Peptides against a protein of PDB entry 3WG5. Designs and how they scored, part 4

Target 1, 218 residues: chain A of PDB entry 3WG5
Amino acid sequence: LAKNIVYVAQIKGQITSYTYDQFDRYITIAEQDNAEAIIIELDTPGGRADAMMNIVQRIQQSKIPVIIYVYPPGASAASAGTYIALGSHLIAMAPGTSIGACRPILGYSQNGSIIEAPPKITNYFIAYIKSLAQESGRNATIAEEFITKDLSLTPEEALKYGVIEVVARDINELLKKSNGMKTKIPVNGRYVTLNFTNVEVRYLAPSFKDKLISYITD
Target 2, 218 residues: chain A of PDB entry 3WG5 as posed
Amino acid sequence: LAKNIVYVAQIKGQITSYTYDQFDRYITIAEQDNAEAIIIELDTPGGRADAMMNIVQRIQQSKIPVIIYVYPPGASAASAGTYIALGSHLIAMAPGTSIGACRPILGYSQNGSIIEAPPAITNYFIAYIKSLAQESGRNATIAEEFITKDLSLTPEEALKYGVIEVVARDINELLKKSNGMKTKIPVNGRYVTLNFTNVEVRYLAPSFKDKLISYITD

## One batch from the design tools (peptide; made by RFdiffusion4, then SolubleMPNN)

Design b1_p28_6_s3
Fold by OpenDDE base, seed 4:
Structure b1_p28_6_s3 (fold): chain B 218 residues (1-218), chain C 218 residues (1-218), chain A 28 residues (1-28)
Amino acid sequence: as target 1 above (218 residues)
Amino acid sequence: as target 1 above (218 residues)
Amino acid sequence: EEEEKKKFEELLKKIKEEVKKEEEEAKS
């Protein structure tokens, strides 16, 4: 049985292989302690596709619910962050945050213009993001439009369109609102009903390694 | 003998393991063609320490001069970018760019405050950045202050303090000003005098992979 | 789960192959 413990950790900045290590470490700690869930406070402008895909896979393999919380106000789950969110067991957003903006850019030209991704790449990511949305029972049309229209949504819009599950100002409101919700993807092959009644919130700090790598990544 | 070819490639965004792959690919292409040098137009806010260190090592192992060019105006070689620059054969900056801001932060607290790195980590990076500066005959005191004071410098300041070698507005001015300069670190065990007389400039585009990963990293 | 993982791995492989092909074409 899950302990009445919810872990909270922060992942900020670019999605990289180090971000994968952070996710893996945080989820592993929470798994080992049989936590009710882990909440990842996510603030990212995007990052590496490979890292993103590995993170999604790690989340989907989690033995406990992984909640992505776009937090604090001003934060975003942009580009790769959107995929990670869509790959998670529950998505929450704080007011004043955003999700989306997944248009695949190959980079910038010398003049600062965006080099567009070839259609093959775009179509691949469309298929991938739609699969994440479909698997989680979220809006696959909007997920596609995160790419095709470079769409960014407010928390209210994302909730309205069925992209996310919760709008919450803080961890306490998140716990309150998500209490009794079922995970949008399975945990160990089953959909879990979240139980956030009388939970202890335990914050995880970055490891020494995480701190070191974050220092250099920031 | 080096061909009268100079390659130019762009690396923008976070320093990640993919950035290493970009560096490796670009340098390898230029090595294979026996180019006079490769210029990497760098614009980064920082990134992963592990990737940064691998990039530095790859640059130092290059069979041809690798010039880091902080470009275009508005670009920065921040955090990890500073280390990469200091690890390169020549550093150039365009007007309106910056270098530095290497204070190791472990991340951000929930309130957005910076979590400082432990002294052990800070001291490690101080030793590392100083070694890069010393090995390249650049200002090790300023290199340390990039960390200890979170110092950021203009191109003019960086040149004045002996952190960089060239201030140039564009590739043509860079080639002109750096012509006849010796590399600040060895190329295949010897310091190379750059010969940019009547060179062909050849731009390298991101690979499909680079484009794909950049799309997701951006 | 294994089928989805396999599809994903195949997709990743295809992307890697296309990337490799473009890299090879760019070297020619």
Scores: peptide ipSAE 0.024, ipTM 0.246, DockQ to the pose 0.055
Fold by OpenDDE base, seed 1:
Structure b1_p28_6_s3 (fold): chain B 218 residues (1-218), chain C 218 residues (1-218), chain A 28 residues (1-28)
Amino acid sequence: as target 1 above (218 residues)
Amino acid sequence: as target 1 above (218 residues)
Amino acid sequence: EEEEKKKFEELLKKIKEEVKKEEEEAKS
């Protein structure tokens, strides 16, 4: 039986326009090869709201399932990373990772104190994150609390509350546990049942541009 | 008479977190040397809303006047660039430049069509851009129309409508025309009268990191 | 400082050439 291809790529660091380019490139490669899915190993402290929204939109426009996997242990899908996860077809987390902390900040003052976003901005992001949760059949109350309480969750808590779909130690366990699951949002207008019974895993390397950007952001 | 220092730096390309770092670095150097002002030669098609807001905030927190100069001929302060200009202590434009085109977009569809921002986002940016115009004593009606009509203005129109303060062909003409003007927003809580009678112009070069980022964004 | 600047400009040029090459290879 011809093995279904599953791509795996890593996105690490701050969410920027360049992170959008990485998502777009990785998803496009996987679409061109008619992959069963792409898994994005995500580790981010957050980043740009516009880039985040564009990434969510690019995921939602994907011709293939996009799985966000918070990996490795110690990684996070913080702030913008939470929105990206909630906008995806499936969320997985490794043990020892975290998700949440979405309180919008305008930046840091000269003394390093957080400058809070105006209520109008906060309310916009509350509405947006709740929409992502509702559209994906995930916990919209917790999604709101990621902002209002700056809440962070463990993988076990996130699974328990219906924020994520899988807790997995590695790619093999992720494929095993997500096999037969339906995507939480449509792919080309249809909910897809994931078939990971006979898959070949292919890793996508970062481009030279991706490596250069990572070097500049680190 | 000890010559007052005026710094000149260039910021070109998309507005990102790295553009914020450039603004911060340039302003910090000029602050450390107690410059009379810094002139930022700005040429941007737009960029990130969060970076834009952070740049505006950094300008407003400056210990010295920050002049935005849309330069050279053919340059623009488009989208995010308009907000940055409206948040600054003085706006100048060279002949053959433009300002405006602030309609918020979420991105481009797969076919290259513009995806419009939801009304809630548009209304937020309308309120924000009007606030910047009002605080700086600039035309808030035109500021709103930069969004609602996606309006773009010539330097002559922008001056006529009270959006900008100076039309100048070069740095020397800018210094001459802006000499004796008051800043449109406070510097350290006070409106400053610019003194360009006896100035030394110093150009700040982009850092290696700035050059690398420019190369990645070009 | 001038030698470091020159080495850096050469590095930037190499990086530019490699980025262009990868973009051309990805389009082919």
Scores: peptide ipSAE 0.021, ipTM 0.372, DockQ to the pose 0.135; fails the geometry check
Fold by OpenDDE base, seed 2:
Structure b1_p28_6_s3 (fold): chain B 218 residues (1-218), chain C 218 residues (1-218), chain A 28 residues (1-28)
Amino acid sequence: as target 1 above (218 residues)
Amino acid sequence: as target 1 above (218 residues)
Amino acid sequence: EEEEKKKFEELLKKIKEEVKKEEEEAKS
């Protein structure tokens, strides 16, 4: 039986235009090889709203399912990472990870204090995050509270409240648990049933450019 | 007569968090050396709003005058670059440069079409750009039109309309023309009269990190 | 400062070489 290919790639750090390039590259490779899915192991404190929206759009335009996996234990899908997850075909989290904390900020002042976004911007992001939740059949009330209450959830809470689909310790458990699940958003206009029976896992390494960017942003 | 020191540094490319680091580094060096001013030769198509606001704030908190000089001929202070200029102590432009084109976008779709910012965001940036113009005694109506009409101006037009203070071909002409001008915003709470009589010009090179970032972002 | 500059130039050179290598591998 021809083994279904699943790609796994890691994205760590701030969400920037370079993170978009990473998502685009990884998804493109998996699309070209007609993978059953790509799993993106995500660990981010957040980042840029423009890059985040572009990443969400790139995921939504993917020819294959994109699974966001908040991994390893200790990782987070914070702020922009939450939007990316909510825009994806399936969300998984490892035990000891978190999702949420989406209150928009304009930046930090020199004293390190958060410059709060004006209410108009906050309301825009509330509408946006709720749309992502609704489109994916996820909890839109909790999505709003990620902003309004700066809420952060454990994997168990996120699963319980219908924000995510899977809690898994590793890639093998993720593949096992998500096998037979439908994507939460369409792939090419159709909800896809994931088939992880007899899969070959291929790990994508960061490009040299990706490594260099990571080195500079750390 | 102890020569007044003027620093000159170049910032080219997209406005990012790394561009903030460049501004911060350059201004800090000039502050530490008690320079009469720093001239930032700016050439940018725009970039990130958060980085832009942080750069504006860093300029406003400078202990010395920060002159934004749109240079060389062919350069622009587009989008975020316009805000940075309007937030500075003095704006100069070389012949054949431009300023403006500030319509906020959320990004580009896969088809290359601009994703327009919602009216609420546009209105926020209108209020912000007008505040920068008003605080600096520059034309707030034109500042608004940089967004609402996506207006772009020549140096001659920008000077005529009271958006900028100097048109200069090079650093020497800039120093000559701006000598005796008052800063358009305060330095440490006071409007400073620029003294470029008998000045020593010191050029700041990009750090290795700056060069690396430039190389990766190109 | 000169040593840091030299290390950085060497790093830049390595980076350029690796970027070029990846571009060549992507074209093959």
Scores: peptide ipSAE 0.021, ipTM 0.361, DockQ to the pose 0.240; fails the geometry check
Fold by OpenDDE base, seed 3:
Order: structure tokens, then C-alpha cells, then sequence
Structure b1_p28_6_s3 (fold): chain B 218 residues (1-218), chain C 218 residues (1-218), chain A 28 residues (1-28)
């Protein structure tokens, strides 16, 4: 019987191969303990597309529900963060956060100008982000516009347009609002109804390696 | 008047945003000191495509010649490392090193299998790697085969096929053999003839941050 | 440079010890 345990972990900063390792580690811990779910408090400006795709895949292969929570106020799930959210079992946002801004860039020029991705790459990510939205029953038109218009949404807009499932101020409100919701994608081939009645919340600390990487990245 | 100084620095491990910062820092130091050139001792299995493209651009924007030296014996300029080399002013390899293996991958599945890039992305990188080869007067057919056949070459093969310019056992032999060679791409709009007569070799150490990142990545 | 090197070596030692501890805890 699954323990009434919910894990909470933080992932902050650029999406890299190290971010993948963080996701993998945190989800694995929660899987091993047969948690009801893991909540990832996400704050990212974006990052690497390959790492992002691997993270999405790792979430979709999770044995337990993975909830992306854009938190705290002022945080964002930008670019790669939007894809990760759209690939997850549930998206929550705190008031004062944002999601979107997915225009693919190759990098920055010396003058600080954005180097745009070629149309072929842009079109690939349009198809990819739309597939994530469709598979999760989220707004695929808005998902496309995250790229084509570099659209950013507030939590209230994202909820209204069917991009996200929950607006919550804190973990307690998130648990309360998401209790009884079905995951937006399957867990082990089945849509799971979240049970947050009488749950113990356990916080996962970053590993020393994670702390060190964060310190170097920040 | 440019000082008869050549800088040497090491870049080892995966190509990431931090690797870009290393390239930028090392090249900037050498630019500020009006060095004749900087030699980057490169050993990489590959890494992130966006970081790779930014590194190539940073090299091409350098005020001084940037020489990629695949070193020591046993090292490789694989995947992203091949692109970086092909984008540089001169490529050298030590005996017992390799270059190539540029098949684009999205990542690894849970079973350790390679997740292949979609054809659209593969075709983009084919066009890109061929452009780098053409611009530098290197073998564009072999550059394409680094992707399409996942081809890896020895230094002797790479020299024979016109992919690289120098095979050298150490820095002294590299300086001797490359003396009087023209850069394969322009420096500030001009092809530079390398002058390694009476040069002082200065080694750049990794920053604490670089060492820490390397330690975490390895 | 020597002081920075020493501080770094001490940090690396601490890192290795913490990594080893985490690996041992994950196996238990």
C-alpha cells in the first residue's frame, strides 16, 4: 500500500544535464518510498533542449505522479521549464509566477543579441510542445504560441486557458486543491487520482553535489 | 606589436555552458595580452549542441588565433568537440587521439540506448558541419560522414583526408610544425600567418570555479 | 595561488567525503 507520503524538492536555475540528474535522483527516492507523489518546486529561465527532453522522458517514466510547482512568487517555468511542466502529471503555479517564453534560441551573440534557431528547429519544437500539450489534455494552441509569439502567461491566464491545473500560494493549498484530481498523463499506464488526505510532507534536500552545482551555476 | 607569447589552456569533459565560459575566459586573457595565439588542449566526448555553437562563434570572433589541440594521447575531440575543432583557426592532434563521431543524439533512454535525433535536426547539423569545413578549407565530405556514418578518425587519417593541419606529440612539436602556417579561418577578417619564433609559452590554470565544475562533471 | 590550491584541495576532500557518505546512505 502506498504510504501517504508526498515529497517536495526544489530545482532552481538553468536546465542542464545536472538538472536531469537532480530530477532523476529526486523521483527515484520518491519511487523507492512508494510516495503518493513528488512535488518539484521549479524556478528556471530555461536551458538545454536535450536535457529538457530527457527530463520530460524521466517524468513520463516515473512510477509515481510528478507535480511541477512554479514556486515561489517571482519564479518562472520559462522555455525548457514550460516543456517540463507540460510533460508532467500536474502543473501548479504560485501567484506572481510565469510560464511560457519558449522561442528556441541557439544562444547569445557578443552584443547580447539572441541568436535565433533556424526554422527547422523551431518547427521541431512546435511539433514537440504541441504533442506534450495534446497528450496531457492541455491547450495545444497556447503551447504553440509559447514558441511562435514567445508568449508568457500569468498563473491566472494559464489556468483560464487550460495550460495548468492549479493556482496555489503554498504546499498546503496545493495539496488541498489537487486532492482528488487525476494526473494529466498516465502513471504506469493509468491515470492516477491524487490522494492527499492525511499525507506526510517530506522535504528532500539537495545533495552536496547538487548544492555545489547550484553554487557554481548561480 | 604582438608579444611573442603563446597561451596554453586545458578544456576537458562534456561541452556545456560552463565550457563556453572557460573558452571565453581563456581567449579573453590571451586577447588582452596580445598573444600570438592560444592553444586549447581539448579532450571531450561531446556535449550540448547550443554550447558547442556558442563556443564556435566565440572562437571565430577571437582577436587572436585559437588552436584546438586534441591532447594528450587517448583524448578525443568527439561530437561537439569535432565542431569546435572545425570552427577553429588550426587543428592539431597528438598520436593516439581521435576526432569525429558526430551522430546527434537527444540523450540516453533508461536502458542506456541512444535516443536518436530526428532527421530534421540531423540535417541541420549536416549543413552546419559542412559549412564549418568549407569555411576553413577542410574536407566537407568527411565532415558530413562524421554524422551520417558516425565516423571517427585517427590523427594520421584526419591529416591525410584534410580534416586537420598538424599531428604533434607535444606543445614544442606543435609550435615547430605550425610555425609559418596560415590560419584556416580569418582573424579580424584576415588569414594570419602564425609566428612561433622565439615564443614564450604561458600556461593558464583553470579557475577555482572551473576546477569545481570539472570535479562535479567528472 | 598556493593558498587557493590548499583551500580547493580541502574542499575537494570534503566533497569526496560527503559524496561517499551519500552513496553509503543510498546503499543502506
Amino acid sequence: as target 1 above (218 residues)
Amino acid sequence: as target 1 above (218 residues)
Amino acid sequence: EEEEKKKFEELLKKIKEEVKKEEEEAKS
Scores: peptide ipSAE 0.023, ipTM 0.351, DockQ to the pose 0.148

Design b1_p28_6_s4
Fold by OpenDDE base, seed 4:
Structure b1_p28_6_s4 (fold): chain B 218 residues (1-218), chain C 218 residues (1-218), chain A 28 residues (1-28)
Amino acid sequence: as target 1 above (218 residues)
Amino acid sequence: as target 1 above (218 residues)
Amino acid sequence: EEEEKKKFEELLKKIKEEVKKEEEEAKK
């Protein structure tokens, strides 16, 4: 039985192996405390695909619901952040945030032109992002278009198109709106109905290591 | 004897283990071809400290001069990028770029406040950045202030304060201005005088892997 | 979980191999 505790942790910046360690630590703490859920306040421009995929896997292996909350206003779940969100149990966004922009670029030419990914790579990521969307019952067409059109969505659009589940201004509104929602992916093989009635919100601070890593990665 | 070849490669985005692989690959190619130097066009907001330190070490182990060029205009060598630059054989910046902002932050609080690194961590990075500056004969006081004041400098300021060696608008101007300069750190135990007279500039494209990684990390 | 990890690792490996192949072809 889950305790009436919801953890909130922040993941900001580039998605790297250190970010994986952060996710792993935060989720592990929340699992150990038998939390009702953990909310990850996510603000990322993107990051490493390997780290991203590992994070998605770690989220999907979670013993508790992991809610990705694109927060605060001005934040984004760009590129790798979109995959992480799509791999999570629930996606929320604050007004003034964005999600998408997943076009794989191989880099920039000297003239500032984007070097596009080869079709094989693009197709791989299309298949992957669509799988995440489909598995979570989210809009796989839009997920593909995050790549093919480099589409970015507002919270309102993302909600409308069935990419995300909640638009919320803050943690309290998020908890209120998501209360009674079913997770979009299973927790230990079961779709969980979130219970945020009379919950204690506990904020996880980055560990000294996480902070060091964030500093180094920021 | 170095060939009259200068390689140019681009490293953009977050400093990660993939970025290390990029540096390693680019430098290795240039070493194998016995290039006069490699110019790394760097644009980074920062990255992982471990990757950063490994990159610095790889640069310092290079058999050829590695020039960090903060490019194009609008680019930065922020945080980890500053360390990489300070660990290199020559630093150049284009007008409209920046260097610095090395204050280790442990992350952001929910209210957007920066969580500062503990003094022990700050002192470690101060010692490290100062060592890089001192070893390269660059301004160790400014290097410290990149951390303690979160100082960012323009190319003109960085040149004035002895942080960098060249301000150049493009590769041709960089080659022209740096021709005849001595490396700020040794190449295989020797300070090398750069010879960019009648050089062929060869651009290294990111490998498919590098491009994929960049896409994933961006 | 191990199978998914393995599939992912295999996929990453395939991507890496394709990337290597393209790099080798570009060196020709």
Scores: peptide ipSAE 0.024, ipTM 0.251, DockQ to the pose 0.057; fails the geometry check
Fold by OpenDDE base, seed 5:
Structure b1_p28_6_s4 (fold): chain B 218 residues (1-218), chain C 218 residues (1-218), chain A 28 residues (1-28)
Amino acid sequence: as target 1 above (218 residues)
Amino acid sequence: as target 1 above (218 residues)
Amino acid sequence: EEEEKKKFEELLKKIKEEVKKEEEEAKK
């Protein structure tokens, strides 16, 4: 039986290999405790595409629902963060957050100009982000436009366009609104109906390693 | 006038965003001192594709020749390391080192099995690695086979097949053998003939930050 | 540079000790 426990953890900063380790650790703890779900409070400007893909894969292999919550106000699920969200079982956003801006950039030139990704790369990521949207029953057209138009959306727009499932001010409102929702992707091959009735919320702290990595990456 | 100075720095471990920072710092120091070249002693099992692409770009934007030297014996330029090498102005390998094994892997499953990259990703990286080889006048067929066959080569094979330019036991032999060679890619739009006559060798140490990052990533 | 290096080595040592402590606590 899934315990009526929901884990909450924060992941902030650039998406790197260490971010994968954080996701893996947090999800593993929640899996081991047979939690109803884990909520990842996400605030990221983006990061590494390979790490992003690994994180998405880790989420999709999760034995429990993984909810991406773009939080707190002012946070973003930008670039790689959008892919992670689209690869998750449920997406929530707090008011004053953003999602999108997924144009692949190879870097910045010395003059500060964006070095555009070759069309082949862009097309690959378009196909990938659309697949994530389609697999989760989310708006694949908007997913494509996150790249092609470098589109960024508010929570209200993202909800309206069927990119996300919940707008919530805090964890309590998120639990309330998502209670009874089905996961947008399967958990162990099955769509799960979330049960947040009488939930115990357990907060996971970053490990010392996580803190150290965050300190070095910031 | 380029000073008759050659910088030598070591980059070891997984290719990450921090590895980019190391490359950027080392190359910048050498650029500022108007060095004849910088030699990066590279030992990597691979790492992040995005970091790899950024590193390649940083090398290609360098104001001075960047030589990748797979060193010491036992070291490798595996996976991402191969791309970095192929994106550089000159590749050298020490005896007992290796290059290649570039099959894109999305990760390892929980059972330790390799999660293969989708064909679209593989094809993208094939096109990319071939472009690096072609732009540098290196063997594009072998570059493709680094992915398609997960090919790894010895220094002797890599030299024979036109993947690398130099086999050298140490820095002194490298300088001797590469003296008078042309860069395989342009520096500031021009192919440079290396001049290592009466070179002063300056070793760059990792910054404290570099050491910290290396410690955390290892 | 030597003082920064020393501070860093001390920080690394502390970090390593804390990581080890957390690993030991997680095994309990």
Scores: peptide ipSAE 0.026, ipTM 0.388, DockQ to the pose 0.246; fails the geometry check
Fold by OpenDDE base, seed 1:
Order: structure tokens, then C-alpha cells, then sequence
Structure b1_p28_6_s4 (fold): chain B 218 residues (1-218), chain C 218 residues (1-218), chain A 28 residues (1-28)
């Protein structure tokens, strides 16, 4: 069956168990339709570590390439969003977006001050983020610094340092630039060469449940 | 101001960031009214590790004693619920409830099989759950076995092994049995002796947001 | 307060029905 479809879906806001359900639903639809890839337009300040890990796992188990696209301008893949990106088959960013800022926090004190994570937790996430970078052939040193220095990068810097693969203004430019690239991690045990020649772009809308969750989380 | 009020609130379902908001709201109300304690009727199969840690921290930062009550019969404090209980000032269980089953899982495979957590994660949670048990003067060996053996206990077993403090059929019996007990962890740096003589019981209802979230998670 | 509560319960019921309907349609 001709893989001539690329799906595009938006995930915005905090990373939670509901965000996992969104990723799972979107990827499942694209898998069922034997899409060439799915592009997730991601804008997140971060969220829950376990949800993040589950999302990474779901991406890694995908039967099709999952492209994380930090979009639109002004969006970020911050904290948990960085891990999700690093766990994906391809990372793209729009101009005016950011990635990084992964220093783990346990929360905020009553006065709004950051409560730092214990060293054991920090070290765990350092090991985890480095593993994601190494497995995807991305810059593991910078991945570590996203935590240790709370580093945040522009798209141009992230591309330069080998954290991401594409800087693109829109979906059409993303498809054009990523055409012929190999996935940074395997799809079903194989590195896939992306073929975006003569593809149909299909947008997936959030479900009613997704809209309701977004309304509650905003 | 006479601490003659005990609040009771219900938290049911998966542990998420929204569950944290519920804990925070309920505890804050009880703190503002200078309650003698708040009882959280807990029924959970588990949930998110970060949300769990935040809830534990919120309980530990409480200006008043927080009692976790596994209720009603048939309820459980499973997985994340066990950590929350062990992080609290007092644990009670109703007959016919359970506690434990804390083996960390990363998720379920497409076929529904459990994906085990890497040893590093498991070891982290072992250290964490043992610390909660030790800090509260509860059985740290059993706490570890909740993970390593995926152990689950009845109320009678949990009491016998020094995991919990009270077995009670209802709120009235809980108040009667826990009266005069010291909190297992400090409240504002001091171990508090619970005084439930002539207390008014006030039930806190879930907010609209809580109801909406519960509806979405069920 | 009671009227707002009732309106809210009705809204929740509608939301529940719509969520169920979408889930049933997605299974088809």
C-alpha cells in the first residue's frame, strides 16, 4: 500500500497521562492508515516524568516514523518536551522556538520558589536523557547540559550542535527538508528513509476528550 | 483557636497532576480552618510517579495532620497510593481493602503485557519507599517488598507488620481508635498527638473541576 | 448555587454522552 499520507496533529500544554492518550490515539490512527509518517506539532512547558517516559516508549514502539515539530513560532519543547523530542524519529523546530530547560524540580514551595530534585533523581534523568541522545545519534553532552545547566537552545543552535535535524518554517518546508532523511531511531527494528514525494497531508483534530482536557488544564 | 474540626475528603482513581490539585485544595481548606486533622478517603490503583512525589511532599508540608484512610471496603492504596500513605501522618484501612503492589512498570505493551522498569528506576523507588517508611517509623522491609515482590497486604497484615496504624470500619471508629495517637511524621517540625474528643466532622465535596476530571479519568 | 449545580450536572451529563458517542464512533 502506497505510503502517500502524512498525518499532522497538535499537542499543546502540560505533559500528563492525558497527553499520553493523545499521542497514542494520533499514532494509532496513522499506523492504521499505513502513513509514511506522523508529525506532532508540539508546544509544551513540560509536565510529568512518568507520562513523558510513557510517551517516549509509545513513540519508540510506533510502526511508523514520528516526527516532533516544535511549532508555531513562540512554542517550546521544554523539560519533558525535550525528552519526547529526543526519543522521536526526527526533530524539527520552527524559527522562534526553543528546546531544553530540563532541570528536574520536585515542585514549587508555598512561596513559589523551586524545590530542587534530590541528586539521585537528577542523576537518573541525566542517565536517561543521555541514553535517548546516544540511541538517536544526537548530542549527548548537550542533552546532559539541558539538565545540569538548565540549558535552552534556539533552533539554529540545536541544529548546529546536532540535537535536532531540521529547522522549518511550516509543514511544507519540513516535508521538503526531511525528505530522504533517515530516522534517528529504528521503526520496527529498521532505520527508515523518509519519502515525502507527492504526499497527502492530513490533519488530525483533537477529540472531544482532548478538547475537554485542554480546557481543564489551561 | 479550638481545633475541634476534622475534615473528610475523597480521592478516587488514578494519581495524576489533577490528583495533586485535589490534595492541595483539600489540605489548604483544612489548614485555613485550623482543623485538628484532615482524613483523605483514598481509593487508587496507582498512577504517576511525579504526581505521587508531589502529593507526598504536599502532605509533609501540611500545617495539620493528614490521615490517609483506605476506604470503602473493596478500595486499595495500590502502587502510588502506598507511597502516599507511607508519606502521611497516619494510615488507616477499612476491612476488605488492600495496600501495596508497588512494582514499577513503564507501561503496557501493545499486547497488554507489562513492560518492566529498568533496574535503576526500581532501585530508586526502593530507596525512596524505604526512606518514607524509615522516616515514619514504619516497616521499611515490607515497604521494599511492596516493590521487589509486588507484595499486597490486607489491613490486618499491614497493621501486624507495622505498615499502618489503624484498622477501622468507618470514620467514627477511625477517630475513636486514632485519638491520642502521635503522628508518624512531624507537623511543622513536631510530632502531634491527635485529639479527636468532641470533634465536628466536615465533608469536603469535590470541585466541579474535580468532578470533571474524575469523569474523564473513569 | 443549586441552579448552577444543576446546570453543571446537566453539562457533565451532556459531556459524558458526547464522550461516549465519540468513543463508540471511533471504535467503528
Amino acid sequence: as target 1 above (218 residues)
Amino acid sequence: as target 1 above (218 residues)
Amino acid sequence: EEEEKKKFEELLKKIKEEVKKEEEEAKK
Scores: peptide ipSAE 0.021, ipTM 0.377, DockQ to the pose 0.138; fails the geometry check
Fold by OpenDDE base, seed 2:
Structure b1_p28_6_s4 (fold): chain B 218 residues (1-218), chain C 218 residues (1-218), chain A 28 residues (1-28)
Amino acid sequence: as target 1 above (218 residues)
Amino acid sequence: as target 1 above (218 residues)
Amino acid sequence: EEEEKKKFEELLKKIKEEVKKEEEEAKK
């Protein structure tokens, strides 16, 4: 029986293999405790594509709903963060956050200029991001424009265009607004209706490893 | 005046953004001290493509020759390590090491199976690895086969096929054999003839950060 | 440099100890 427990964890910084480990750990804890859902408070400027794809896959394989919450105000789900959000069961954003800016880059030149990805790579990521949007019943045209136009959206715009599902100021408002919503992707092959009535919120602290990685990457 | 100094540093483990930082630090130290060259003892199973490309670029922008030495026996320059080697001024291998196995993967499935990269990505990396080989006057056909056939070579095979320049058992033999060789790519726009006559060898220790990263990634 | 090295080694030691502790707690 789904315990009336919702986990909340924070993931901040660049998306790397270590970020995958964080997602995996957090989701695993919530799965093991048969949580109603896990909310991941996400704040990222982007990161590595391989890690991003693995994170998306881990979310899609979750036994429980994974809610990506772009939080707090000032946070972003930029680049890789957008893909992760689009791969999740529900996307929420706090006022003053952003989502998008997904133009793939090969890196930075010594002069700090962006080395653009060749069209073949760009087209691959266009197909991928559109797939994530389509699979989740979200706006695939805007998903493409996150790459082609390097588009960034406010929470209000993202909601209006059907990219995200909830604008919420905090966890309590998120739980209230998302209560009764169906997941945008299946959980174990089924779309789940979220039940956040009388839930206990449990915050997952970063592991020592997570703290160490954060310290090294900052 | 090139001080008769050769730096030696070790890079071991997965190629990541942190590995770039290691390369950058080591090469910068050697540049600042006007070293004749830096030898990077490399042992890697592979890693991230973005980090790899940045490392290659950093090597190519070096003010001094960067020698990649696959060392010690049992080490490999696999996947990303092969690209790094092919992007360097000179490649050496110790007996009992390997180079190659560059088939790009998107990741591992939950069952541990490799998720193959789509043909478009594979073709991009084929073009890239061939470019590195061609620019360095190395065997571009074999470079392609590192991907298409997931080919791995012994030092003897790699030397025979014109992938690498030196087989050496240790740093002393490497210095002896590479003395008088021209760099396979230019240094500051010029091919440099290596002079390892009466050189002082300086070993660069990993920084605390390098040690910490190694500890976290291992 | 030596003081930074010492601080870092102490940090590494603390990190190792905490990692080990977390691994032991995860095995319980």
Scores: peptide ipSAE 0.021, ipTM 0.364, DockQ to the pose 0.208; fails the geometry check

